# Ledger of designs, part 153: peptides against a protein of PDB entry 5OOQ

Target 1, 227 residues: chain A of PDB entry 5OOQ
Amino acid sequence: YREDVRQVVTHPANALSFLQPGRLVEISVNGKDNYGWGAVVDFAKRINKRNPSAVYTDHESYIVNVVVNTMYIDSPVNLLKPFNPTLPEGIRPAEEGEKSICAVIPITLDSIKSIGNLRLYMPKDIRASGQKETVGKSLREVNRRFPDGIPVLDPVKNMKIEDEDFLKLMKKIDVLNTKLSSNPLTNSMRLEELYGKYSRKHDLHEDMKQLKRKISESQAVIQLDDL

## One batch from the design tools (peptide; made by RFdiffusion4, then SolubleMPNN)

Design b2_p23_8_s2 (from b2_p23_8, 10 letters changed)
Fold by OpenDDE base, seed 2:
Structure b2_p23_8_s2 (fold): chain B 227 residues (1-227), chain A 23 residues (1-23)
Amino acid sequence: as target 1 above (227 residues)
Amino acid sequence: DERRKRREESEELLKLMTELKKK
């Protein structure tokens, strides 16, 4: 059922309107290379210059350029071709204990695991020196602030997917989740999830408060320097 | 220049957080 939801969510008719620059997306390439959450640079319709009549599936018909901060440091990133989703051999995410770098990779819609309900600032020229790293820092900060995971777009509430079959699917998933939660073991998990969400909300509130204070302090210092 | 960049980063983060709170 999760895959069915993913297929609907990542369909061009639904996904493209939410792939603005800076949109967070969770990336899995070829079902094995998990890059985690990246940020959308842009997207374009896939065009095969060698075969203009090439027909792609809906999920492969667009190329999305994304910034990731999990690229293995020794990956041959210089071999990456713009708008070519067929990644060279050796292009992979860093494993545990390996160092990673920021990179822009072209992916298909089929490589999107989920679409986040967050949008980062995306520099106008992501290819300029240091810009990818800036986005990478922002990604790290987001992950730090959302230890329980980045919020995913709600297909119904946020994406406004109103297809009846899809709604039925979502209801079935909800029922199954409810049944699972009715188990004493799941009640504990639900409580833990609720507590996790509460804790996260509290942490976010505190972080916001601290940021506002820092901004205020910085403004005060600037005013003092202007005096 | 560094102070300006830090401020812009903080403002962006604040904007993101504010948008999350509204939902």
Scores: peptide ipSAE 0.023, ipTM 0.585, DockQ to the pose 0.055
Fold by OpenDDE base, seed 1:
Formats: structure tokens, C-alpha cells, sequence
Structure b2_p23_8_s2 (fold): chain B 227 residues (1-227), chain A 23 residues (1-23)
């Protein structure tokens, strides 16, 4: 359900009006590289000059340039091309204990995990010496001030998404969250352990079902060959 | 009340960031 909300929120029809310079966005590239919260520089419609007939999905049809302060220091940032969301090999966030630098990276809308209800001041010339670092300092200060997380835009109240199906989805999520909060296990010190055991048990059951299906299919094939 | 507080915090943060840039 959270992914469904993300798909709606990050759709161009909804997201673009909130991608003003300085807007905070939470960034996850290709579902693997989490850069945390960055700040929007600008965005543009994706144009493939080499293949004008290229059809992009809605979420890949725009490129957003964002300042991040979590880029690995030894990443080949000089190979980054503005408005090219295909990142060079080696471009990644710093891991724990690694040094990070500020960088401007081009991302697609699909790489936005959430849109923050906060805007930083964005310098007019972000490429000027020291400007990226200034934004980086601001990002650090934001994270310091919001230890419980940066406020996210409310899709209904802030973004004014009034689609009926979306509203139904949001209501369903609210009901589920209420149930989760009311569950005695939520406050249990053993919640993580219980969830881990449950998840493992579930995975094992699914594996067993798949194996049983494969065995059944193999037996069926053998029976067909013996006929 | 909590949402209002977060909004106020965000506005205060924006103000602070503007002040930091002037420094």
C-alpha cells in the first residue's frame, strides 16, 4: 500500500508542482542506493536526442536534479551528466564509516521515496564553488532538527489529491495503521523477534509449497511419459 | 496541534537557513 501511495504521489501530474528549487525529497536510486534527504535543484522533461521515439513511463519521463550530501567521496562524480539519470558505475552513497561529499545527481521521479514539507534556499548557481557544500550543511542541519524524520507532504491536505480511489486507499491505510497501533504485539519487546520468526516461517512455508508443486509437476510429467 | 507544531518548526528552520546564508 505504501508503494501504491508512492506511485500516485510521484506521478508527474502530482509531483511536479511540488518540485520547486530547494524542495526536500527522499532519494532511493534503483531501489538500492539510499541517499537520504536531498534538495531539488530543478527538473526537466526527459528528451532522448538519440532516440526521439523513445517512450518513457510517466515516472521516468522527467529528470530531477537533486543535491545530496551522502555521496561516497571516491565516487566518479566528474562523470555525472546533467539530466542523464543513468548514473555512472561507482556512483553510490557512502556507507557507515565512509566519508561523503555533496553532489548534484540526476534522478527520475521513480527514485523519489517521499516529498518533504520543507524547502531550503537554493542558490541560483549551484555549480559555483562552495554552493553545493552550503546546501549540504543545510541538509545536515535539517536532519539534526528533525531527529524523528523530516515532515512529509500530506497527499490529501497538502498535495490536494482528490482522486476517489486514492482516498479509499488512504482510508484503508489509516485503518490498517490503527489496527497495527492497537495490536498488543506492537509494543512488545519481542516484536522484532516474533516478526523475524514469523517472516522466516512464512518464507519456509512458501518454499515448501513451491517444492511440493515442483514435485507434483515432476510426477505428473513422469506419469505422462509412462502413458 | 502536532501538525501545526511541525509546520511552525519548518518555518523556523527556513528562517534559520536564510539567516545562516547571510552569515
Amino acid sequence: as target 1 above (227 residues)
Amino acid sequence: DERRKRREESEELLKLMTELKKK
Scores: peptide ipSAE 0.060, ipTM 0.645, DockQ to the pose 0.022; fails the geometry check
Fold by OpenDDE base, seed 4:
Formats: structure tokens, sequence, C-alpha cells
Structure b2_p23_8_s2 (fold): chain B 227 residues (1-227), chain A 23 residues (1-23)
């Protein structure tokens, strides 16, 4: 259900009017690279100069440039091209214990996990020396002030999405959230431990899946070289 | 002057954030 909500919220018809400069957005690139909360610089319709007849899905039809403060320090940020959502190899968020830097990355609407109900001041020239770092400091301050999470736009109250099927979906989610909050396990310290273990297991599973994919890709390349 | 404006904007944003958190 959360993914269904995300698809509706991130649709151009709904999202674009809320992607003003400085708007906070939570970023997950290709479902694997979580950059956390970033700030919108600008957006534009995706244009393929090499293939003007290229048709993109609704969620891939726009490119959003966002400032993040979680980029791995040794990422090849110099290879980033504005309005090109195909990120160079090595562009990734910093892991635990790694140093991070501020960067502007181009993403699709599909890489937006959530849209925040807050806007930062966005410098007119984000490419000027020191401007990205200023936004990065602001992002750190916001995260410090909202330890329980940055407030997300309400799809109904704030975004005015009034589709009947969507409203039904939201009601179902609210019922589920109420049930979850009323569950004695939610207040149990044990749930936090179990959730921690589950989260670790999930992360390990995703890591394994990625490793298997890399192995498969490497094997495919080796087979191609042997042919 | 620009630093002052940025501080004022940041303070206004913080006030807005604080007000939103109280609701």
Amino acid sequence: as target 1 above (227 residues)
Amino acid sequence: DERRKRREESEELLKLMTELKKK
C-alpha cells in the first residue's frame, strides 16, 4: 500500500507543483541507494537529444536536481551531468563510518521516496563555491531538529489529491496504522530489537541479492569474453 | 546584509518548523 501511495504522490500531475526550490525530498535511487533527505534545486522535463522520439514513463519523464549531504567522499562527482539521471559508476551514499560530501544529483520522480512539508532557502547559484555546503549544513540542522523524522506532505490535506480510490487507500492505511499503534508489541522494547534484527536481515538479504547480481553480471561478461 | 537575510530566513523557517511541530 505504501508503494501505491508513493506512485500517486510522485506522479507528475501531483508532485511537480510541490517541487519548488528548497523543497525537502527523501531520496532512494534505483531502490538501493538511500541518500536520505535532500533539497530540490530545480526540475525539467526529460529530453533525449539523441533520440527525440524517446517515450518515457510518467515517473521518468522529469528530472529533479537535488542537493544531498550524504554523498560518499570518494564518489566521482565530477562526472555528474545535470539533467542526466543515469548516474556514473561509483556514485553512492556514504556508508556508516565513511565520510560524506555535498553534491547535486539528478534524479527521476521515481527516486523520490517522500516529499517533505518543509522548504529550505535555496541559493540562486548552487554551483558557486561553498553554496552546496551551506545547504548541506541546513540539511544537517533540519535532521537534528526532527529526530523523529521530517514531516511529510499529507496527500489529501496538503496535496489535495481527491481521487476516490486514493482516499479509500489512505483510509485503509490509517486503519492499519491505528492497529499497529494499538498493538502491544509496538510499545515493547522487544519490538525494537526484533525490528532491528529484521532490518539487519533485510539489509543482509538486499546485500546478498546485490552480490548475486554482481556475480551473475561478472559471469555473463566472462562468458562473452570466452565466446 | 546577505548573511543577515539568510539568518532571518533561517529563523523564519525555524519558526515555521516549530509551529508545524506544535500542531
Scores: peptide ipSAE 0.023, ipTM 0.610, DockQ to the pose 0.024; fails the geometry check
Fold by OpenDDE base, seed 5:
Structure b2_p23_8_s2 (fold): chain B 227 residues (1-227), chain A 23 residues (1-23)
Amino acid sequence: as target 1 above (227 residues)
Amino acid sequence: DERRKRREESEELLKLMTELKKK
C-alpha cells in the first residue's frame, strides 16, 4: 500500500505541482541509493534527442534536479550530465563514516520516496560557487530541527488527491505499465483503453492541479508580502 | 552576512510553507 501511495503521489499529475524550487524530497535512486532528503532545483520533461519517439513511463517522463548533501566525496560528480537521470558509475551516497559533499543530481519521479511539507530557499544560480553548500547547510539544519523526520505532504489534505477512481486508475495503469514492460504484447490493448480513459481524467486532473498551484503560489506571494 | 541572510530566508520560507499547508 505504501508503494501504491508513492506511485500516486509521484505521478506527474500530482507531483509536479509540488516540485517547486526548494521543495524537500526524499530520494532513493533505483531503490538502492538512499540520498535522504534533498531539495528540488527544477524539473523538465525528459527529451530524448537521439530518439524523439521514445516513450517513457509517466514516472520516468520527467527529470528532477535535486540538491543532496549526502553524496560520497569521491563520487565522480564531474561526470554528471544535466537532465540525464542515468547516473555514472560511482555516483552514490556516502556510507556511515564516509565524508559527503553537496551535489546536484538528476533523478526521475520514480526516485522520489516522499515529498516533504517544507520548502527551502533555493538560490537562483545553484551552480554558482558556494550555493550548493548553502543549500546543504539548510538541509542539515532542517534535519536537526526535525529529529523525528521531516513532515511529509499529506496526499489528501495537502495534495488534495480526492478522486478514488483516479487512484484506482493510477494503480491499474501502473500495474499495466509494469506488465507491459515485461510483456508488451499481452496487455497493450487493455493498457491503451485504460490509458485513454486515464488521459481524459488526467487532463482534467492536471487542469485542476494547475489551478491549485496557481492559487497556492498566489497565497504564498501574499504571505511573503505580509512577512 | 550573506550566509546569515540566506539562513533567514530559508527559515522564512519554511514557516511560510508550513502555514500554507495548514490551510
Scores: peptide ipSAE 0.065, ipTM 0.662, DockQ to the pose 0.018; fails the geometry check

Design b2_p23_8_s3 (from b2_p23_8, 9 letters changed)
Fold by OpenDDE base, seed 1:
Structure b2_p23_8_s3 (fold): chain B 227 residues (1-227), chain A 23 residues (1-23)
Amino acid sequence: as target 1 above (227 residues)
Amino acid sequence: DERRKREEESEELLKLMTKLREE
């Protein structure tokens, strides 16, 4: 359900009006590289000059340039091409214990995990010396001030998404969240342990069912051959 | 109440960031 919400929120029809310079966005590239919260520089419609007939999905049809402060220091940032979301090999966020630098990276809308309800003041020329670092400092300060997480735009209240199916989805999510919050196990110190045991038990049951099916199928084949 | 608090915190942060930029 969260992914469904993300798909709606990051759709060009909804997202673009909230991608003003300085808008905070949470970035995950290719579902692997989490850069955390970055700041929007600008965006443009994706144009393939080499293949004008290229058809992009809605979520890949725009490129958003964002400042991140979590780029690995030894990443080949000089190979980054503006408005090219295909990142060079080696471009990745810093891992724990690694040094990071500020960089501007081009991403697709599909790489936006969430849109924050906060905007930074962006320099007019982000490519000027020291400007990226200034934004980086601002990002650090934001993270410091919001230890429980940066506030996310409300799709209904802030983004004014009024689609009926989407509203139904949101209501369903709210009901599920309420049930989860009301569950006595949610606050249990043993929740992780219980979930682990439950998951293992479930997996074992599924494995047993599959094995039983295979045995039954094998027996059926043997009976057919004896027939 | 928590959402409202977060919105207020966001506004305060924006104000603070404005002040920091002016300094």
Scores: peptide ipSAE 0.031, ipTM 0.620, DockQ to the pose 0.024; fails the geometry check
Fold by OpenDDE base, seed 2:
Structure b2_p23_8_s3 (fold): chain B 227 residues (1-227), chain A 23 residues (1-23)
Amino acid sequence: as target 1 above (227 residues)
Amino acid sequence: DERRKREEESEELLKLMTKLREE
């Protein structure tokens, strides 16, 4: 069911409007290379210059450039080709104990595990010297601030996905979660912790939404005062 | 207390985002 949700969320019809510069996304390439949370630089429709008639699946039809701060330091980043999601051999995230660097990698929508409910400030020229590292620092700070995980966009509340089948899916998931919570095994410390974390994440998400509204309102007021 | 903590965390996040924009 989680994969089903992911498929819907990462579909171009839903995802693209939330892939603004600076948007946090959780990245998993080829189902094995987990880069963690990165920041969107931009995206473009995938074009095959060699085969203009190439047809891609919906989830592979766009290339998203993302800044990651988890690239293995000795990875051949110089071999990265812009807008080519087929990553060269050796491009991988750093493992435990390995040093990492910041890099911009092209990924498909299918490589997005989740879309965060946060946006970083993105430099105008991410390719300029030091800019990727700045974003990397920001990513580290965000991770520090959210030890329980970066808040994920709510597909219904935030993304406004109103498809009936999707809503049914979400309800089913909710029911299952409720059943799991009602199970005596849910009294396990782990489930309480998970639920606590989930609840906390949910609450933080709502709080962030409220804060964003307040900020927007404050900015609007400031703009009105400047007028 | 939990609500207050959540509000504080949200405020901290907002501050962080603001700082990042000013940088």
Scores: peptide ipSAE 0.025, ipTM 0.536, DockQ to the pose 0.035; fails the geometry check
Fold by OpenDDE base, seed 5:
Structure b2_p23_8_s3 (fold): chain B 227 residues (1-227), chain A 23 residues (1-23)
Amino acid sequence: as target 1 above (227 residues)
Amino acid sequence: DERRKREEESEELLKLMTKLREE
């Protein structure tokens, strides 16, 4: 059920407005590499130059660059390619007892476990010498100040997600959390169906927005030609 | 010395972060 909420929260329609520079996000890459809390540098729409016709899922359609302070020290960070979320082999968080360094890594929205209710002041040029380490120190201090965990954005109160299907999803989750006797499988399927409907409605809405934008752009071009 | 260091760290954190809860 936490995954269902995560899917809605990390959807571009909801997440992008909260991925300002310095926003804290909890990072898990490919469901196995946990980097902990990092800070957003920027994000961009994913573009495949080799295959322009490539269609990405909503959660894979954007690349988010994040500063982490948990990168294994011997990771081949020099092999990281900007805006390529497919990380080279050997790029991983430090394990217990290993030394870590600060790094900027490109991730997809699907790699965001949580969005924090905190935002760091970010250097203008994060790639400049020493800037990543400064952010790393800030991350350590934040973790120290919040031993019980960094506060997460409230999807309704903070993110203002007012979608009826999402609200129903949240209500269902609350009911399921209170009813330990419910079959987790049936409830999961129902939540997946609700999310599917939400995603489809959102896709249609985005398509409409894109079409309206294209129409407006075309009209603007026509007006310029008539001038 | 340790208390002073903690206060400095606290001030630094306050300067480095904003909370969306207040927005």
Scores: peptide ipSAE 0.027, ipTM 0.579, DockQ to the pose 0.016
Fold by OpenDDE base, seed 4:
Formats: sequence, structure tokens, C-alpha cells
Structure b2_p23_8_s3 (fold): chain B 227 residues (1-227), chain A 23 residues (1-23)
Amino acid sequence: as target 1 above (227 residues)
Amino acid sequence: DERRKREEESEELLKLMTKLREE
């Protein structure tokens, strides 16, 4: 159901009117590269100069340029081309422990996970030296102020999506959310405990994998000595 | 001093965001 909502929200008929400069959007490229919240620079209809007859899906028919502050520092950002959503190899968000930089990346509407109910003040020339970093600082500050997450646009109240089927979908989601909120597992203390247990389990699993690797390496060395 | 500067920058950003919501 969440994906269905996302498809409706990110459809050009609904999304474009909310992609003003400075609009916060949550970015996931190709379903794998999560850049977190970025700020919209601009958008344009996708044009293929090599194949003018190319037909794109609705969600791929526009390109949105966004400022992100989570780009891996060693990413080949110099190879980024404005309004080309096909990102060069090596363009990725920084992982835990890696340094990040600010960058402007072109994305499709399909790469928008959510649209925030906030706008940043955007400089007139984002490509000028130091301007991306200024926006990056603003993004960090917003994230600091909203530790529970940046508020998302309400599709009905804010975006005025009044389609009957969509409203039915939203009602179903509300019912499910109510059930989820009433679930003892969603109690903050229990979620924290479960998350703690999950995190510990994950850490233990990683430790086990590392130990298994070390054992395998040691066995390989022993086999080499016995040969 | 650095904390105060961050708080001031934070307040300015909030003011800017609030103004953008009212427009």
C-alpha cells in the first residue's frame, strides 16, 4: 500500500506543483542508493536528444535536480551531467564511517521516496562555489531539528489528491497505522528493546561471519604449510 | 560561543522556513 501511495504522490500530475526550489525530498535511487533528504534545485521534462521519439513512463518523464549532502567523498561527481538521470558508476551515498560531500544529482520522479512539507531557501546560483555546501549545512540543521523525521506532505490535506480510489487507499492505510500504533510491539520501549536485540543479533552475526572468515583463512594457511 | 552561533543559525533557518510556509 505504501508503494501505491508513492506512485500516486510522485506522479507528474501531483508531484510537479510541489517541486519548487528548496522543497525537501527523500531520495532513493534505483531502490538501493539512499541519499536521505535533499533539496530540489529545479526540474525539467526529460528530452532525449539522441532519440526524440523516445517514450518515457510518467515517473521517468521528468528529471529533478536535487542537492544532497550524503554523497561519498570519492564519488566521481565531476562526471555528473545535469538532467541526465543515468548516474555514472561510483556515484553513491557515503556508508557509515565514510566522509560525505554535497552534490547536485539528477533523479527521476521514481527516485523520490517522499515529499517533505518544508522548503529551504535556495541560492540563485547553486553551482557557484560554496553554495552547495551552504545548502548542505541547512540540510544538516533540518535533520537535527527533526530527529523523528521531516514532516511529509499529506496527500489529501496538502496535495489535494481527491481521487476516490486514492481516498479509499488512504483510509485503509490509516486503519493499518492505527492497528500498528495499538500494537504492543510499536510501544517505544518495546521497539527500542527489539531494535536493540536486532542490532545485537546483527552485530553477533557479523562477528560470526568475521570469525568464520578468520578460521577459513587460518585453515587455508595451514593447508598451504601441509602442502 | 560556537553553540550560540549554531542556535542563531538554527533560528534564522526556522524563520526562513516559516516565512516560506506563510507565502
Scores: peptide ipSAE 0.023, ipTM 0.566, DockQ to the pose 0.026; fails the geometry check

Design b2_p23_8_s4 (from b2_p23_8, 11 letters changed)
Fold by OpenDDE base, seed 2:
Structure b2_p23_8_s4 (fold): chain B 227 residues (1-227), chain A 23 residues (1-23)
Amino acid sequence: as target 1 above (227 residues)
Amino acid sequence: MEREKRKEKSEELLKLMTKLQKE
């Protein structure tokens, strides 16, 4: 059920407007590698240079660059490729007792567990010497100040997700959480259906926005040619 | 009450982090 909420929250239609530089996000890569809270550097639409016609799922269609301070020190960070969310072998968070370093990693939206209600100051040039470490110190300080966890964006109050299907999804989740005795399978299928409808609706809205932008850009070019 | 306190703490932290990074 938490996964269903996560899917909605991390959908491009909702998440991208909150992935400003410095935004805190909780990161789990491939459901295994938990980097904890990192800070957003930037994001870009995923482009496959080898296959420009590649179609990605909504949650895989964007690459988010994030600063983490939990990278294992002996990880082959030099093998990290910008905008490649497929991390090289050996790229992992430090385990207990291991030393960690700061690194910028490219992740997909699907690797975001939570979006925090906090933003760090993000240096303009994160690749400059010492800048990642500065962000890393800030991340440590945030974790120190929030021992009970970093505040997460409220999907309704903060993210203003007022979509009726989403609200229905949330209500169903609440009902499922309260009704421990209800058949989990039936409720899960219903939630998946609602999420599917929500996702399709938002995909259409994003397509419309992109089309409107293209039209606006085309009109601007026409005006320049008529001048 | 608890949500408002978390919001206030978040805002306070944001201010502090902004100051720390400007120094």
Scores: peptide ipSAE 0.024, ipTM 0.506, DockQ to the pose 0.019; fails the geometry check
Fold by OpenDDE base, seed 5:
Formats: sequence, C-alpha cells, structure tokens
Structure b2_p23_8_s4 (fold): chain B 227 residues (1-227), chain A 23 residues (1-23)
Amino acid sequence: as target 1 above (227 residues)
Amino acid sequence: MEREKRKEKSEELLKLMTKLQKE
C-alpha cells in the first residue's frame, strides 16, 4: 500500500511542483542505499544526448539533484557526473560507525521515498566551498528538532491530489490500517489495480492538455498569416 | 497542409475526450 501511494506522489505531474530548492525529500537509491532526508537543489528533464529517442518511464524522466549529509567519507564522489543518475561503484551511504560527508547526488523520482512538508534555505551556489556543509548542518538541525521523523506532505491536503481513484486508494488504506488485515496479499493486488487505473487516467489527461496546447499554437500561427 | 493538421489534432482531441468520459 505504501509503495502504491509513493508511485502516485512521486509521479512528475504531482511531485515536480513540490521540488523547489530546499525541499526535503527522503532518498533511497535502487531500493537499497538509504541516504535519509536530503534537500533538493534543482531538477531537470532527463535528456539522453546519445539516444534522443530514448523513452523513459515517468518516474525516470527527470533528474533531481539533492544534497545529502550521509555519504560515506571514502566514496568516490569525484566520479559523480552531473545529471547522471547511474551512480559510480562505491557511492553509498555511511554505515553504522562510519564517517559521513555532504554530497550532491543526481537521483530519479523513483528514488524518492517521501516528500517532506519543510523547505531549507538553499544557497544560490551549492558548489561553492562550504555551502553543501552548511546545508548538511541544517539537515542535522531539522533531524534534531523532529526526533519522531520529519513531517511528510499530505497527498490530499497539501499536494491537492484529488483524483477519484487515488482518493479511493487512500480510503482503502485507512480501512486496512483500522482493520488488522487478515488478508494482506489480496489487499495489495487491489491497490495495484487502482494505481494502474489512476496512471492510465492521468496519462490521458496529460495527452489532452498537450493536444489543446498544440491546437492553440496552430491557431495563433494562422491568425498571424491572415494579418 | 496546416488546416489538415489542425483537423487531425482536433479529431484526436475529441477521441481522447470521449475516452476520458467513458472511463
């Protein structure tokens, strides 16, 4: 259930408007490397220069640059390539007892576990000396102030996700949380089906918006030629 | 040519709208 909500929340149509500089996000790369809470620097649409016809999934179609303060100190951070979410070997979070450093890493939307309801002050030039460490100190302070966890954006109240299928999903989750679910597997399959319906409806809506824009642009050109 | 492209886009939009209303 949590994964299905995450897929909706991290979809570009919902997430991008909340990925302002300084936005806190919880990061897990490849489902294994948990960096904890980081801060958004910026994001850009993913472009493959070698294969411009490359089709990315919605969750892989944007690159988000984030500051983390949990990078293992001996990680080869110098090998990080801007806007390349394929991280070099050895790039990992510090384990228990290891020292950590601050780093800026490029991730996809699929690597976002949650979006926080907080924004840090983000320096204009994060690559300047000491700036990433300043953000790292701010992250530590936030974690200190919220020992029970950083508040997460409410998908409905804060993100204004009002899709009927999503609302049905949320209601089902609430019912399942109240009912000690005797059949967790059946409930998971229903949730996947609801997410599938939501995703299809959303894709159609985006296609309509794009077509309307193209029609409007074409009409504007004709009016200029008739003048 | 531009009028034909507009007509095609309008028809495509109508198809999408009809699909969204049925779902």
Scores: peptide ipSAE 0.006, ipTM 0.346, DockQ to the pose 0.025; fails the geometry check
Fold by OpenDDE base, seed 3:
Structure b2_p23_8_s4 (fold): chain B 227 residues (1-227), chain A 23 residues (1-23)
Amino acid sequence: as target 1 above (227 residues)
Amino acid sequence: MEREKRKEKSEELLKLMTKLQKE
């Protein structure tokens, strides 16, 4: 159930407007590497230079650069390629007892576990000496101030996700959390169905938005030719 | 010819949008 909500929250149409510089995000890469809370540097649409016609899924269509303070110290951070979310082998968070360093890593939206309701002050040049470490100190301070966890954006109240299917999904989750004891399988199937409907509807809206943009671009070109 | 193709493409896109809005 939480995964279904995560998929909606991290969809580009919902997430991108909240990925301002300094936004806190909880990071899990490939469902294996938990970096904890990091801070957004920037994001860009994923472009494949070798295959410009490459189509990515919605959750893989953007690259988010994030500062983390949990990178394993001996990770080959020099092999990190800007705007390449495919991380080199050996790039991982520090385990218990290991030393960590600050790093900027490129991730996809699918690697975001949650979006925090907090923003750090982000230096203009994060690549400058000492700037990543400054952000790392700020991350530690935030974690210290919020021992029970960093506040997460409310999908409805904060993110203004007003889609009817999503609201139904949220209500069902609430009911399921309250009724945890009765027929979890049936409830799970219903949740998957609702998520499927939401996803389809959202895809249609995105397609419409893209079409509108293409129409507008075409009209603009026609007007230029008529001048 | 290029103007006609652009117009046809615009009409096709509009038709697709209308279909998507009705669904």
Scores: peptide ipSAE 0.006, ipTM 0.325, DockQ to the pose 0.021
Fold by OpenDDE base, seed 4:
Structure b2_p23_8_s4 (fold): chain B 227 residues (1-227), chain A 23 residues (1-23)
Amino acid sequence: as target 1 above (227 residues)
Amino acid sequence: MEREKRKEKSEELLKLMTKLQKE
């Protein structure tokens, strides 16, 4: 259900009117690279100069430039091309223990996990020396002020999405959230520990699945060589 | 070489399964 909501919220018909300069957005590139909360610089319709007839999905049809403060320090940021969402190899968020820098990255709407109900002051020339770092400081300050997370735009109250099917979806989610909040585990001091164990178990399960696949692939190759 | 890699992967899988069962 959360993904369904995300698809609706990040659709151009809904999202673009809320992507003003300074708007906070939570960024996950290609579903794997989590940059956390960034600030919108601008957006533009995606144009392929090499293939003008290229058809993009709705969620890939616009490029959003965002300031992030979580870029790995040794990332090849100089290879970033404005309005090119295909990021160079090595462009990634800093991991735990790594140093990060501020960068402007081009992303698609599909890389927006959530849209925040806050806007930062955005410098007119973000490419000027020191301006990205200023925004980066502001992002750090916002994260400090909202330890429980940055407020997300309400799709109904704030974004005025009034589609009947969407409203039904939101109601279902609200019911589920209520059930989750009423669950004794939510209030347990051991929730973090239990979640940690669950997460590790899940990761191990996924690793196991991947290994099984690799074994099967290796067996298939052997069978092909024996034929 | 491929048999050794397969054996290594199988051992790794077994280790992961064992860890998963202990959790």
Scores: peptide ipSAE 0.006, ipTM 0.373, DockQ to the pose 0.031

